# Peptides against a protein of PDB entry 4M9S, part 42

Target 1, 135 residues: chain A of PDB entry 4M9S
Amino acid sequence: SRGLVGVECITPYSYKSLAMALQRCVEVLSDEDRSALAFAVVMPPGVDIPVKLWSCVIPVDICSNEEEQLDDEVADRLKRLSKRGALLSGKRMPVLTFKIDHIIHMFLKHVVDAQTIANGISILEQRLLEIGNNN

## One batch from the design tools (peptide; made by RFdiffusion4, then SolubleMPNN)

Design b1_p14_7_s3 (from b1_p14_7, 8 letters changed)
Fold by OpenDDE base, seed 1:
Structure b1_p14_7_s3 (fold): chain B 135 residues (1-135), chain A 14 residues (1-14)
Amino acid sequence: as target 1 above (135 residues)
Amino acid sequence: SLARLRELLAKASA
């Protein structure tokens, strides 16, 4: 998977340049992958997050009512994103996880609609509570 | 951990 090197400080110029490059990557994504990327802003940056938790926030239009396919579909989308513009970093061991970089997260925070972010956080919090209660 | 994630999300939404 692709990843960005950790940056302690970024100039406004460097940020704008990176933002422009990222915007180009976003524009060529499918609607579904772009939507998945948008909701990635809900996750805390720099944290390896299991696919199961990603599935709590990433919207999937499932053709089949099989819940078993949800994680696989989400994983496929995240894998595609990890191959484009260093948007995500994937890790297979010990568990399949994906991580959003701080810089990418900062970019998304400024370009994703504020209401979308708020809704995503609310949905994730609710589903996390449900998972916690069921365990 | 899930607990840490909840904490981070709660903090981010505040």
Scores: peptide ipSAE 0.075, ipTM 0.722, DockQ to the pose 0.035
Fold by OpenDDE base, seed 4:
Structure b1_p14_7_s3 (fold): chain B 135 residues (1-135), chain A 14 residues (1-14)
Amino acid sequence: as target 1 above (135 residues)
Amino acid sequence: SLARLRELLAKASA
């Protein structure tokens, strides 16, 4: 089922049940949205993260090479994921942010390829340093 | 680590 926000995994059974529900949600996503969800695992859970920072790790397949369009495409993907219930939580004001919950993050840590996670973290760290140096 | 990422996020967004 969708809308797993607030559900706690306190037993192996509860985790399995949540994993099954999430797996069904993931299966109906487009390839692009599924990829975006996978890379959400590199973000710290429970933190409202601006789209600009999400764009550091979310791959965009089709864009005009305009930075603003890249962020818009990332935002669109994250918005679609947020509409799938517990996958992401969006906040519009004062700045558009998205947050991954601990439960979803825990799920992703178990199903996303370890090398993908490692690479994503590395890329995020590098790009964050670049952003920091430019500010 | 996630803790390090949080630190980096805080610095980058400040």
Scores: peptide ipSAE 0.084, ipTM 0.703, DockQ to the pose 0.033
Fold by OpenDDE base, seed 2:
Structure b1_p14_7_s3 (fold): chain B 135 residues (1-135), chain A 14 residues (1-14)
Amino acid sequence: as target 1 above (135 residues)
Amino acid sequence: SLARLRELLAKASA
């Protein structure tokens, strides 16, 4: 699921002003970082998610057979997104994690294609099962 | 506009 079911968010900003701010943030991103942001909607908001799990849904254009390199690339993208302020929040300890806020998630939920969201969730679930079977 | 934001994210999601 999107992780937003049953969650309500209160913001002092109007929908219009917040949407405009998000538009500005998204427009200055690279194509790769915008893609990462789009798929961030798959994650439950307000939860510190390890990079390993982010890598299950964040698309990487550069093909690599080394999973460690894939995680590093994903981490770099998420780090860049976190530097854009409200988009993501990162923690380095005890493990490297990133969190999407409820407000950002709420907006992404309405602007990201529904089929893309559904596909992302399915991919995440599938890869989580694979991780669970192999760990 | 919000419409523009949707377009950008739609393209990114393709």
Scores: peptide ipSAE 0.039, ipTM 0.697, DockQ to the pose 0.600
Fold by OpenDDE base, seed 5:
Structure b1_p14_7_s3 (fold): chain B 135 residues (1-135), chain A 14 residues (1-14)
Amino acid sequence: as target 1 above (135 residues)
Amino acid sequence: SLARLRELLAKASA
């Protein structure tokens, strides 16, 4: 028996209310965490993404050149964002992953600069190719 | 596109 696929519709009112709440939440973030959240818009919503792939787009200015430390710093930022509830959802098993919900993703698409989004996608694509070629 | 991004992610995570 194939279950009925329910269509969730977000009304303009619901979106406005959510946007106001999210804007307040974003304002209290540190500059680093706010930047990480902005680049989260590059990821596909509703998908559990491993930290390794997040590290391809999350900017880290102060970190050692060791890849392991880079992933740890990115993970810490994403963990802090996940503690803000609706911003991100983290899973520790079987592998540490983070997911952005579709509703939050929709919000970010409206508040993050379009060129920034495009550049982020381009950077992600380039780095994914590099990872793929080195494996 | 989102579809292209998903494809890239799938390839990189495999």
Scores: peptide ipSAE 0.103, ipTM 0.721, DockQ to the pose 0.036

Design b1_p14_7_s4 (from b1_p14_7, 7 letters changed)
Fold by OpenDDE base, seed 2:
Structure b1_p14_7_s4 (fold): chain B 135 residues (1-135), chain A 14 residues (1-14)
Amino acid sequence: as target 1 above (135 residues)
Amino acid sequence: RLEELRKRLAEASK
């Protein structure tokens, strides 16, 4: 089952209840996973995004500068988030992708600091330009 | 794919 992904916010109470449930899920995350979740807000909701693109915004502080290793580390974080049911949806085939649902995105947009969102978007844009220029 | 995402990000940045 997809957890809370299919829940429609039709009343303020429903949203509040969902937000409370999501907050509890967020609180048990590691700092790294919570950070990854925060930056997920910069991704367009409802779109299956390849790990390579997630790696453009998900902060990595410990692993090597090698792109493949960065992607693997990011993938591991996103996989853990996807196991939380409502937070992310992962697809392994044909390409490893992750998707943030609209309702989760809306939640994050509300709770993530506006400057963090803006910075994340800027970072993603810059890195996308770099990727585009290198292709 | 990248161009579409870039476009979406550009719109979100407005």
Scores: peptide ipSAE 0.155, ipTM 0.778, DockQ to the pose 0.034
Fold by OpenDDE base, seed 5:
Structure b1_p14_7_s4 (fold): chain B 135 residues (1-135), chain A 14 residues (1-14)
Amino acid sequence: as target 1 above (135 residues)
Amino acid sequence: RLEELRKRLAEASK
């Protein structure tokens, strides 16, 4: 019986330690990068997602009619996140993509507001439909 | 790939 209690306690302890480390990492981010990270929670973990799809949910305050400029700004934010520990993993070839790891995704699911998550999913779904209809 | 993502998002929304 003592052995089972020990194993059950190890997992929660490890989770708390990881959460503390990640929170410190998040605290040093700019507001823009932190916002981008928050919306990363709506993406499926472990999947390489093209920047174009990230741009559907990452909020960008750019007054530009050029879609390329919006994608570039999003890419810059995601690139900065990828350089901060294990927050994101970027691939440049063959297409620029970013992936959120399962561990980070689990963390975000616990710390990001539920309404924010719901809104992000809804926005992404709507914009995906628009992209699909335009193709 | 896009359809797969849509499916995953739909599942996450439930």
Scores: peptide ipSAE 0.211, ipTM 0.809, DockQ to the pose 0.034
Fold by OpenDDE base, seed 1:
Formats: C-alpha cells, sequence, structure tokens
Structure b1_p14_7_s4 (fold): chain B 135 residues (1-135), chain A 14 residues (1-14)
C-alpha cells in the first residue's frame, strides 16, 4: 500500500514525551479497545468519520449480528477511546462521528504491526465496496 | 492505496 503524505503537526509536547504517555494509555486498555485503537490507524487523520464507517474496520468478537447493535458496540468502544486522553475526538451533531488527529495517527503508524495495518486497509476497502453496492 | 481509500471514505461519508 502507498504511504501517507507527510504532515507536520505542532504540539506543545515533545513527540517523545507524548509517545510515552500514549504508550502508557494503550497498555492499560482492554484487548478489544486496544484492537479498536490499532485499526484506527487505517482511517485518514483529521477527518470526521461516521460510526458506520468505523464499524467496517473495528472487529467485534462477541455480540449480536444485528447491524444496529454492531454500530452501537463500536460507538461505545470509540467513546471510551475518546475519553481516554486524546486518542479520538467525537462529535455528536449533526451525526455521531469520530476523528483521529495527526499526532495520534503518527504514533499508531509506528507502533501498530505492519500486517495489522495492511489487513485493516484490505478489510476497509472490501467493506466500502459492499456499502457502495448497497446504496 | 491510502489516497484512494481516503477518496472512497470521503464519498461514503456523504
Amino acid sequence: as target 1 above (135 residues)
Amino acid sequence: RLEELRKRLAEASK
């Protein structure tokens, strides 16, 4: 897959310090929340993404196969992540969306396993095709 | 690949 275009992000914190803080936050996450965060790396940073699209890449292990419940479960995970530091930024109106900022994305790009990233991209591409066909 | 993904996401988010 192609890499992201280089983006500079200005922060009052040093990258090293922020990375260490983020790593600490990641270490205490549940397995499912950590997995959700890992797959967030496939999303474009700085874009408000609807929960429906997040649900295309965030794995759900044990829950109802009903789409509504799946979206709700994904939303709950994303909400938890948004409350844990600045991992995600959520908006409720006009539509529930979540955004990963460039700093967090850059962090994830370097710490998430390359195969996980590749798999996530492939899954998202497949799901987007399916969504497009259903519209 | 990522650029194409961004375009598709943007379209799907409408």
Scores: peptide ipSAE 0.198, ipTM 0.820, DockQ to the pose 0.035
Fold by OpenDDE base, seed 4:
Structure b1_p14_7_s4 (fold): chain B 135 residues (1-135), chain A 14 residues (1-14)
Amino acid sequence: as target 1 above (135 residues)
Amino acid sequence: RLEELRKRLAEASK
């Protein structure tokens, strides 16, 4: 119901059907993949985002402190999400990136917890500042 | 690129 608010689609019915399908897809995800998808809401839709930036907000618990392993784990999660059609679109070359479609993003804005969205945005902003300063 | 992302994030956070 919340997902229908402010969404542009061909028809309201089309969106309802899509929302239901998306909900089913989300429900069959693992907890970790579902969490990753939730945080995808903080990314700008329609933009190819490098995995490095995704790793700034996707929650991952790994044994190693190596950033490479972190990126790999994040990439694996995003790859799994990309296997589910319109959830994410991956591009391997020249740099591994993932993009969230506008329609999926709008869906997530209404189904993801508001506090999660707020926290994710804040974390991403902080990480972007850090990365920018280190470049 | 990062600056552009920051701008978009700022807009999205409103």
Scores: peptide ipSAE 0.198, ipTM 0.800, DockQ to the pose 0.034

Design b1_p14_8_s1 (from b1_p14_8, 9 letters changed)
Fold by OpenDDE base, seed 1:
Structure b1_p14_8_s1 (fold): chain B 135 residues (1-135), chain A 14 residues (1-14)
Amino acid sequence: as target 1 above (135 residues)
Amino acid sequence: MPKFNFPPLVLYDF
């Protein structure tokens, strides 16, 4: 019980801890959505991140190599996460972006496997370099 | 896109 255990949720509901509530939210996610959420840990918290950058790290099994389909599928996953316990915050204007809050990010840093975090960072760095070289 | 061989997600239980 590390980090977020001290955040007591003042709710009449059964969840006395925000950490327990978040854990329950994660448990009911599909494998795909849980994977997307795990990799959100590599994003800086409190920053509106364009879907294009999310697509660099969120694993998607797409039948087509079409980049447009990738971004749409990623956006759908992020939208679902936004609806489930406000795990993310979506913004449509001026461009579709998603933001991870500091509290959720702190939760993920404690529950996501260290190797997964390291791999996600490495993948993001590689993809950013590739994007930068193509511009 | 190349298949990201993501390792299995291990989430820690509280």
Scores: peptide ipSAE 0.023, ipTM 0.563, DockQ to the pose 0.056
Fold by OpenDDE base, seed 3:
Structure b1_p14_8_s1 (fold): chain B 135 residues (1-135), chain A 14 residues (1-14)
Amino acid sequence: as target 1 above (135 residues)
Amino acid sequence: MPKFNFPPLVLYDF
């Protein structure tokens, strides 16, 4: 899949036309997938991030407290986002990772509520500290 | 694991 970066190199979309296209892509998502996409704003752009780290910030309503089921559900959501409008880029090998592109990340910074961003960062920081203390 | 009930994300209309 030619990433959005490859499309910009071939056709200079005006910033306004690209933002409009992205908005339409987001509007057709389910509420769950749209929520997952919004929390991608707390991740650094251009970095391949393991599903385990995504599971720290992606809200999942699972009936079971099993961590393995959490990662699978998160992975399924991120996979759907990767197939729709190239919102994310997934890699399966050697480890399952997902990456947000700079342009998508910049879009999310403008459209996601500031309080939601702040909360997401706080949660990620807390979870990273917990993971670091358990190793 | 904290069940995070995230409020629905309000995407601002451009």
Scores: peptide ipSAE 0.023, ipTM 0.569, DockQ to the pose 0.051
Fold by OpenDDE base, seed 4:
Structure b1_p14_8_s1 (fold): chain B 135 residues (1-135), chain A 14 residues (1-14)
Amino acid sequence: as target 1 above (135 residues)
Amino acid sequence: MPKFNFPPLVLYDF
């Protein structure tokens, strides 16, 4: 679908299209932040999602033995993404949440591998079931 | 929580 490729972005910046701007934004990310952004595709767009749920799908290199450290590292990554090109929108109160906008989500659906998306959804579903069974 | 082995992210080449 011709979606984002056809949107000319009138910005003070020399980007001809929003797609090019987003592409450049993704290219300058670290591998870790880019990975976090890619897995954001499994989240529903336009919904404020708590960090705990983001931690279900964001890959981290830290030892998973400390859930608190996991959430902190994930939060830091999401904060960086929020500061870079408005890739995410963060809210600190009452609970730290992040939201992916529909346009960014649509972009990710086009640039993230379909198998990666499917795997991410499967992982999220599995972890949600585990959380639900432990409560 | 077990460390999730995420498959490598394949981003489509632009």
Scores: peptide ipSAE 0.022, ipTM 0.558, DockQ to the pose 0.049; fails the geometry check
Fold by OpenDDE base, seed 2:
Structure b1_p14_8_s1 (fold): chain B 135 residues (1-135), chain A 14 residues (1-14)
Amino acid sequence: as target 1 above (135 residues)
Amino acid sequence: MPKFNFPPLVLYDF
């Protein structure tokens, strides 16, 4: 199966068709999964990102403050996204990671609200600083 | 961890 990485949008028509297909894929997501997908835009495309870093930006309503439960819930959302339209690619080894495809990332940059992107980046930066200061 | 209430995803029309 050629991953979306091999799909060069050679024509504006192909891009439009892909965009429409992606829009439909996004529309059928749950609100939670759609929100998770939105915040995927802050991640660098084509990079295997550990779930721990995803958990820094993906909003999760959990009753417990246990980091493990947060990571599990985030992982479940990302797993659901990985099963739909190649939105994400999951890898279990050596550690559980998810990667956003370049095409999907490009799509998200165009369709996700600019304030949402800015907020996601700000949150990620803040949490990375907190992690760095606690180490 | 602080609960972040994020606004719903706004998708732009193509």
Scores: peptide ipSAE 0.025, ipTM 0.578, DockQ to the pose 0.056

Design b1_p14_8_s2 (from b1_p14_8, 11 letters changed)
Fold by OpenDDE base, seed 4:
Structure b1_p14_8_s2 (fold): chain B 135 residues (1-135), chain A 14 residues (1-14)
Amino acid sequence: as target 1 above (135 residues)
Amino acid sequence: MPKFNFLPLEIYDF
């Protein structure tokens, strides 16, 4: 699916119609996929982010704490989001990455609860520090 | 659980 790359909001009307379409798209997601999408707001838009970094913020309840299983489950959620209205764009080469488009990111900034955003940022920062200290 | 604060859809109707 071609991402919303290159879509420009020319008028307030265009923005509102797009926001309405996005809202409807989010409302039909599963709770798990919607939760994943909510935390996507903490990622920089327009950047191909490796699944490992997505796993720092995407909430996953898995039976195993194995990193490989975590990455697989996160990847599956992100893949589903990429298939639903191009909420994300996936790229397999050279490594599996996902990107949030600027328009989707802007939408999420307006509709995701401020506390959710703050929590997501805090979690990301903490986990990035842990990764950085282990290297 | 993450929360979405959606605006009423009526706001998007012109």
Scores: peptide ipSAE 0.344, ipTM 0.784, DockQ to the pose 0.424
Fold by OpenDDE base, seed 2:
Structure b1_p14_8_s2 (fold): chain B 135 residues (1-135), chain A 14 residues (1-14)
Amino acid sequence: as target 1 above (135 residues)
Amino acid sequence: MPKFNFLPLEIYDF
């Protein structure tokens, strides 16, 4: 499946159609998957991001403090998003990564609430600092 | 919970 990376919106019509399709796609997601997608906006577009970094931002209610379980649950959410409307692109090798395309990222920047974006950035920064201090 | 601010779908309807 050619990712949306190759979709140049040549016409305003194509853009509107894409925006409508993306909105509908987001609206039919589960609350959990929609939440994960919202926080995907804090990731740089076009970059293969390891699941470990995604797990820093994507909220997951896990009873166990096992990092592996967190990564697995996050990975499952991201996998579902990758199969839905090309919202993400996943790679399993050499390391499990997910990437948000520029078009999807641009869409999210316009539709995700500014406070949500700011919160996501703050959470990511905090978690990265914690990781850095523990190494 | 994250919030989305979608435009009304009618804006995209032709």
Scores: peptide ipSAE 0.345, ipTM 0.784, DockQ to the pose 0.427
Fold by OpenDDE base, seed 5:
Structure b1_p14_8_s2 (fold): chain B 135 residues (1-135), chain A 14 residues (1-14)
Amino acid sequence: as target 1 above (135 residues)
Amino acid sequence: MPKFNFLPLEIYDF
């Protein structure tokens, strides 16, 4: 079964305008929020992902080793990104989740450095393995 | 640190 790679054909015009707008949005982010957005590319688009899984790939410097503080800081970054148009969509019920839009995800796949993407995937895989082995 | 590779802005000028 050859998976139909759905060519989301954004018109060249819509693509250029969107790319320009998104680039400007990314350039005005803080370094922390920009980093969080870059690593959002490793998540599947259109899926409500719980904060705990986001915390596996979003880099955070915390003074405490408490997992609660890590999740709270990650949630704050994702909340800020969710206020920047269609970058992310937050949902509070039944649990706090964030979803990356398909169009934004497509943009990120084109502009985030290939090595950054590879590193993010590797980190996610390692953290998921650790979670799976500790249960 | 994550890196973005943006296309030059001049290509978006209409």
Scores: peptide ipSAE 0.344, ipTM 0.782, DockQ to the pose 0.435
Fold by OpenDDE base, seed 3:
Structure b1_p14_8_s2 (fold): chain B 135 residues (1-135), chain A 14 residues (1-14)
Amino acid sequence: as target 1 above (135 residues)
Amino acid sequence: MPKFNFLPLEIYDF
């Protein structure tokens, strides 16, 4: 996969073309996958994040309270995003992780609503505190 | 639901 990492958009033209392409990619997503992508903006770019941490911010409506089923559903959404325009990069070994690229993250910071970003950060902070207190 | 604030695509369509 030719990582978007090599496209230093040196020209304003290249940047505009990339932004347009990314917008089109987001518009064709399902509501669920688009929602997951929006909350990806709260993750640090360029870092391999385990699925367990993604599950803290990605909203999943599941009937079961089983933690394993939650992680599987989140992983499936992230896998779909990784196949669409390289929005995410998945790594299976040694642990299943997903990474958001700096370019994609920068795009999301400009197009995702400020209230959505604030809510996502608040949710992540709350869940991390809960995990830390239970260990 | 999260909201996206996209610019009109016509701005980029030459």
Scores: peptide ipSAE 0.342, ipTM 0.782, DockQ to the pose 0.427

Design b1_p14_8_s3 (from b1_p14_8, 9 letters changed)
Fold by OpenDDE base, seed 2:
Structure b1_p14_8_s3 (fold): chain B 135 residues (1-135), chain A 14 residues (1-14)
Amino acid sequence: as target 1 above (135 residues)
Amino acid sequence: MPKFNFPPLVTYVF
């Protein structure tokens, strides 16, 4: 019963459906935040995912090769999404994680391009293999 | 609903 109450897209518009509300919430995002949200579709819903794994699939521009700066920029994007319409849920302890809810994930699977989803999965798989080979 | 088209995922490190 609590999962639907968090999608307060505070808009002056009466939405006829949750899907219309979510669509409008996505439309008002910056291009960067919208891109981050799109790639959230490759994450398993309902799982607290560490920022390090999000950084594998969130596109960012950084001026340094420092992994910490990458994670910080990704975390800032995900934090913005967590404050907007409950698109993500952030947890700071014990490690900073973000979770996509099943309803939002289902919405994204319908509105994100199938090739974008496939590419995001392939990139995640590749980067996970690289991380696994470096350990 | 319109499909969102996103550019390829690229991480730019300058």
Scores: peptide ipSAE 0.019, ipTM 0.522, DockQ to the pose 0.083
Fold by OpenDDE base, seed 4:
Structure b1_p14_8_s3 (fold): chain B 135 residues (1-135), chain A 14 residues (1-14)
Amino acid sequence: as target 1 above (135 residues)
Amino acid sequence: MPKFNFPPLVTYVF
């Protein structure tokens, strides 16, 4: 596997590799935004995913009695990630969606713990089943 | 019922 180490990224930042640039971008995130980014690894790359589905896996410590407030807080986290180093791409219309790029997804697959990935997939699967049974 | 998205333990391998 030609790891991300071999991708020389000509960024305006003096980083010798894309991997080092991405690592630095992750290091400067808050713990909350970094946790949200870690769980983005369970999403399929290159797909515009609705906020409602992101809310199934993005951890939020805020108790919301309303599903809309949860989606809003998740959307705000994802918006911050989209503005910080283009870690995500957001679209507002027709529905608010976020997409993880293949290169970022590949990075996360290498730096996120395997147990965290497995847990995130399990949580997503469970919540998708719950959504499917309630409709 | 309040929906809680408790973060699982996120371990980063740096």
Scores: peptide ipSAE 0.019, ipTM 0.463, DockQ to the pose 0.040
Fold by OpenDDE base, seed 1:
Structure b1_p14_8_s3 (fold): chain B 135 residues (1-135), chain A 14 residues (1-14)
Amino acid sequence: as target 1 above (135 residues)
Amino acid sequence: MPKFNFPPLVTYVF
């Protein structure tokens, strides 16, 4: 917790630190959107990542086996996160991508459980191998 | 089979 506590955002807003503002933004998320945000910690910060790669790690309860519906539901979650405190940055062209900022990623590294991070990395690595073997 | 990606319950250390 020590690194981000020192950025006193002297804004007239009631939050003494960016960390407290981010914490409050996370607390008001749904359980689903909060889980999606937690798994965003496994992504490299500052990189525009296609929705298909996000769908490898974002947990979605889908009743259908249609890959298109998975990507759409993941995209909707990521869009919600992009609207809530700019937790992500979305681009539509040339391909729909989302990026996690370095500041948000640093915050997540401090607040997400280490076992969750390790599990998310393992899942991503496994899914990338599966995608690579199917091409 | 529905691919339940059950993430472990994200324990946020707040």
Scores: peptide ipSAE 0.019, ipTM 0.468, DockQ to the pose 0.044
Fold by OpenDDE base, seed 5:
Structure b1_p14_8_s3 (fold): chain B 135 residues (1-135), chain A 14 residues (1-14)
Amino acid sequence: as target 1 above (135 residues)
Amino acid sequence: MPKFNFPPLVTYVF
């Protein structure tokens, strides 16, 4: 029994129209918010991810070594993305989490460079191992 | 020390 590799038949029309709309939304972002959106591709779609895990992959330049300031700056970037075209969905209770939509994740998987995706996954895996070993 | 989470990994995003 040959497994039907589910051809994700993105209708080429809906995909092109959505891709053009998303591309315009991305072009209006700041360089920092575009970078944050690019790294959202390493997160599983449809899952509420806590800010602490986002801070493992979102590039932030902070002068302070305080972990709290890192999480706050990451949260602010993710909040800006959530306000622009439902790129992310934020929940505040019980803990602040953000979720990437399946459609947005699929778009990012096609437009983000494959090496950037691979590097982002490797860094996430490394940081998760570090968190797991310190508990 | 500034905690850089990433080397400049973004060759091209958009």
Scores: peptide ipSAE 0.017, ipTM 0.472, DockQ to the pose 0.039

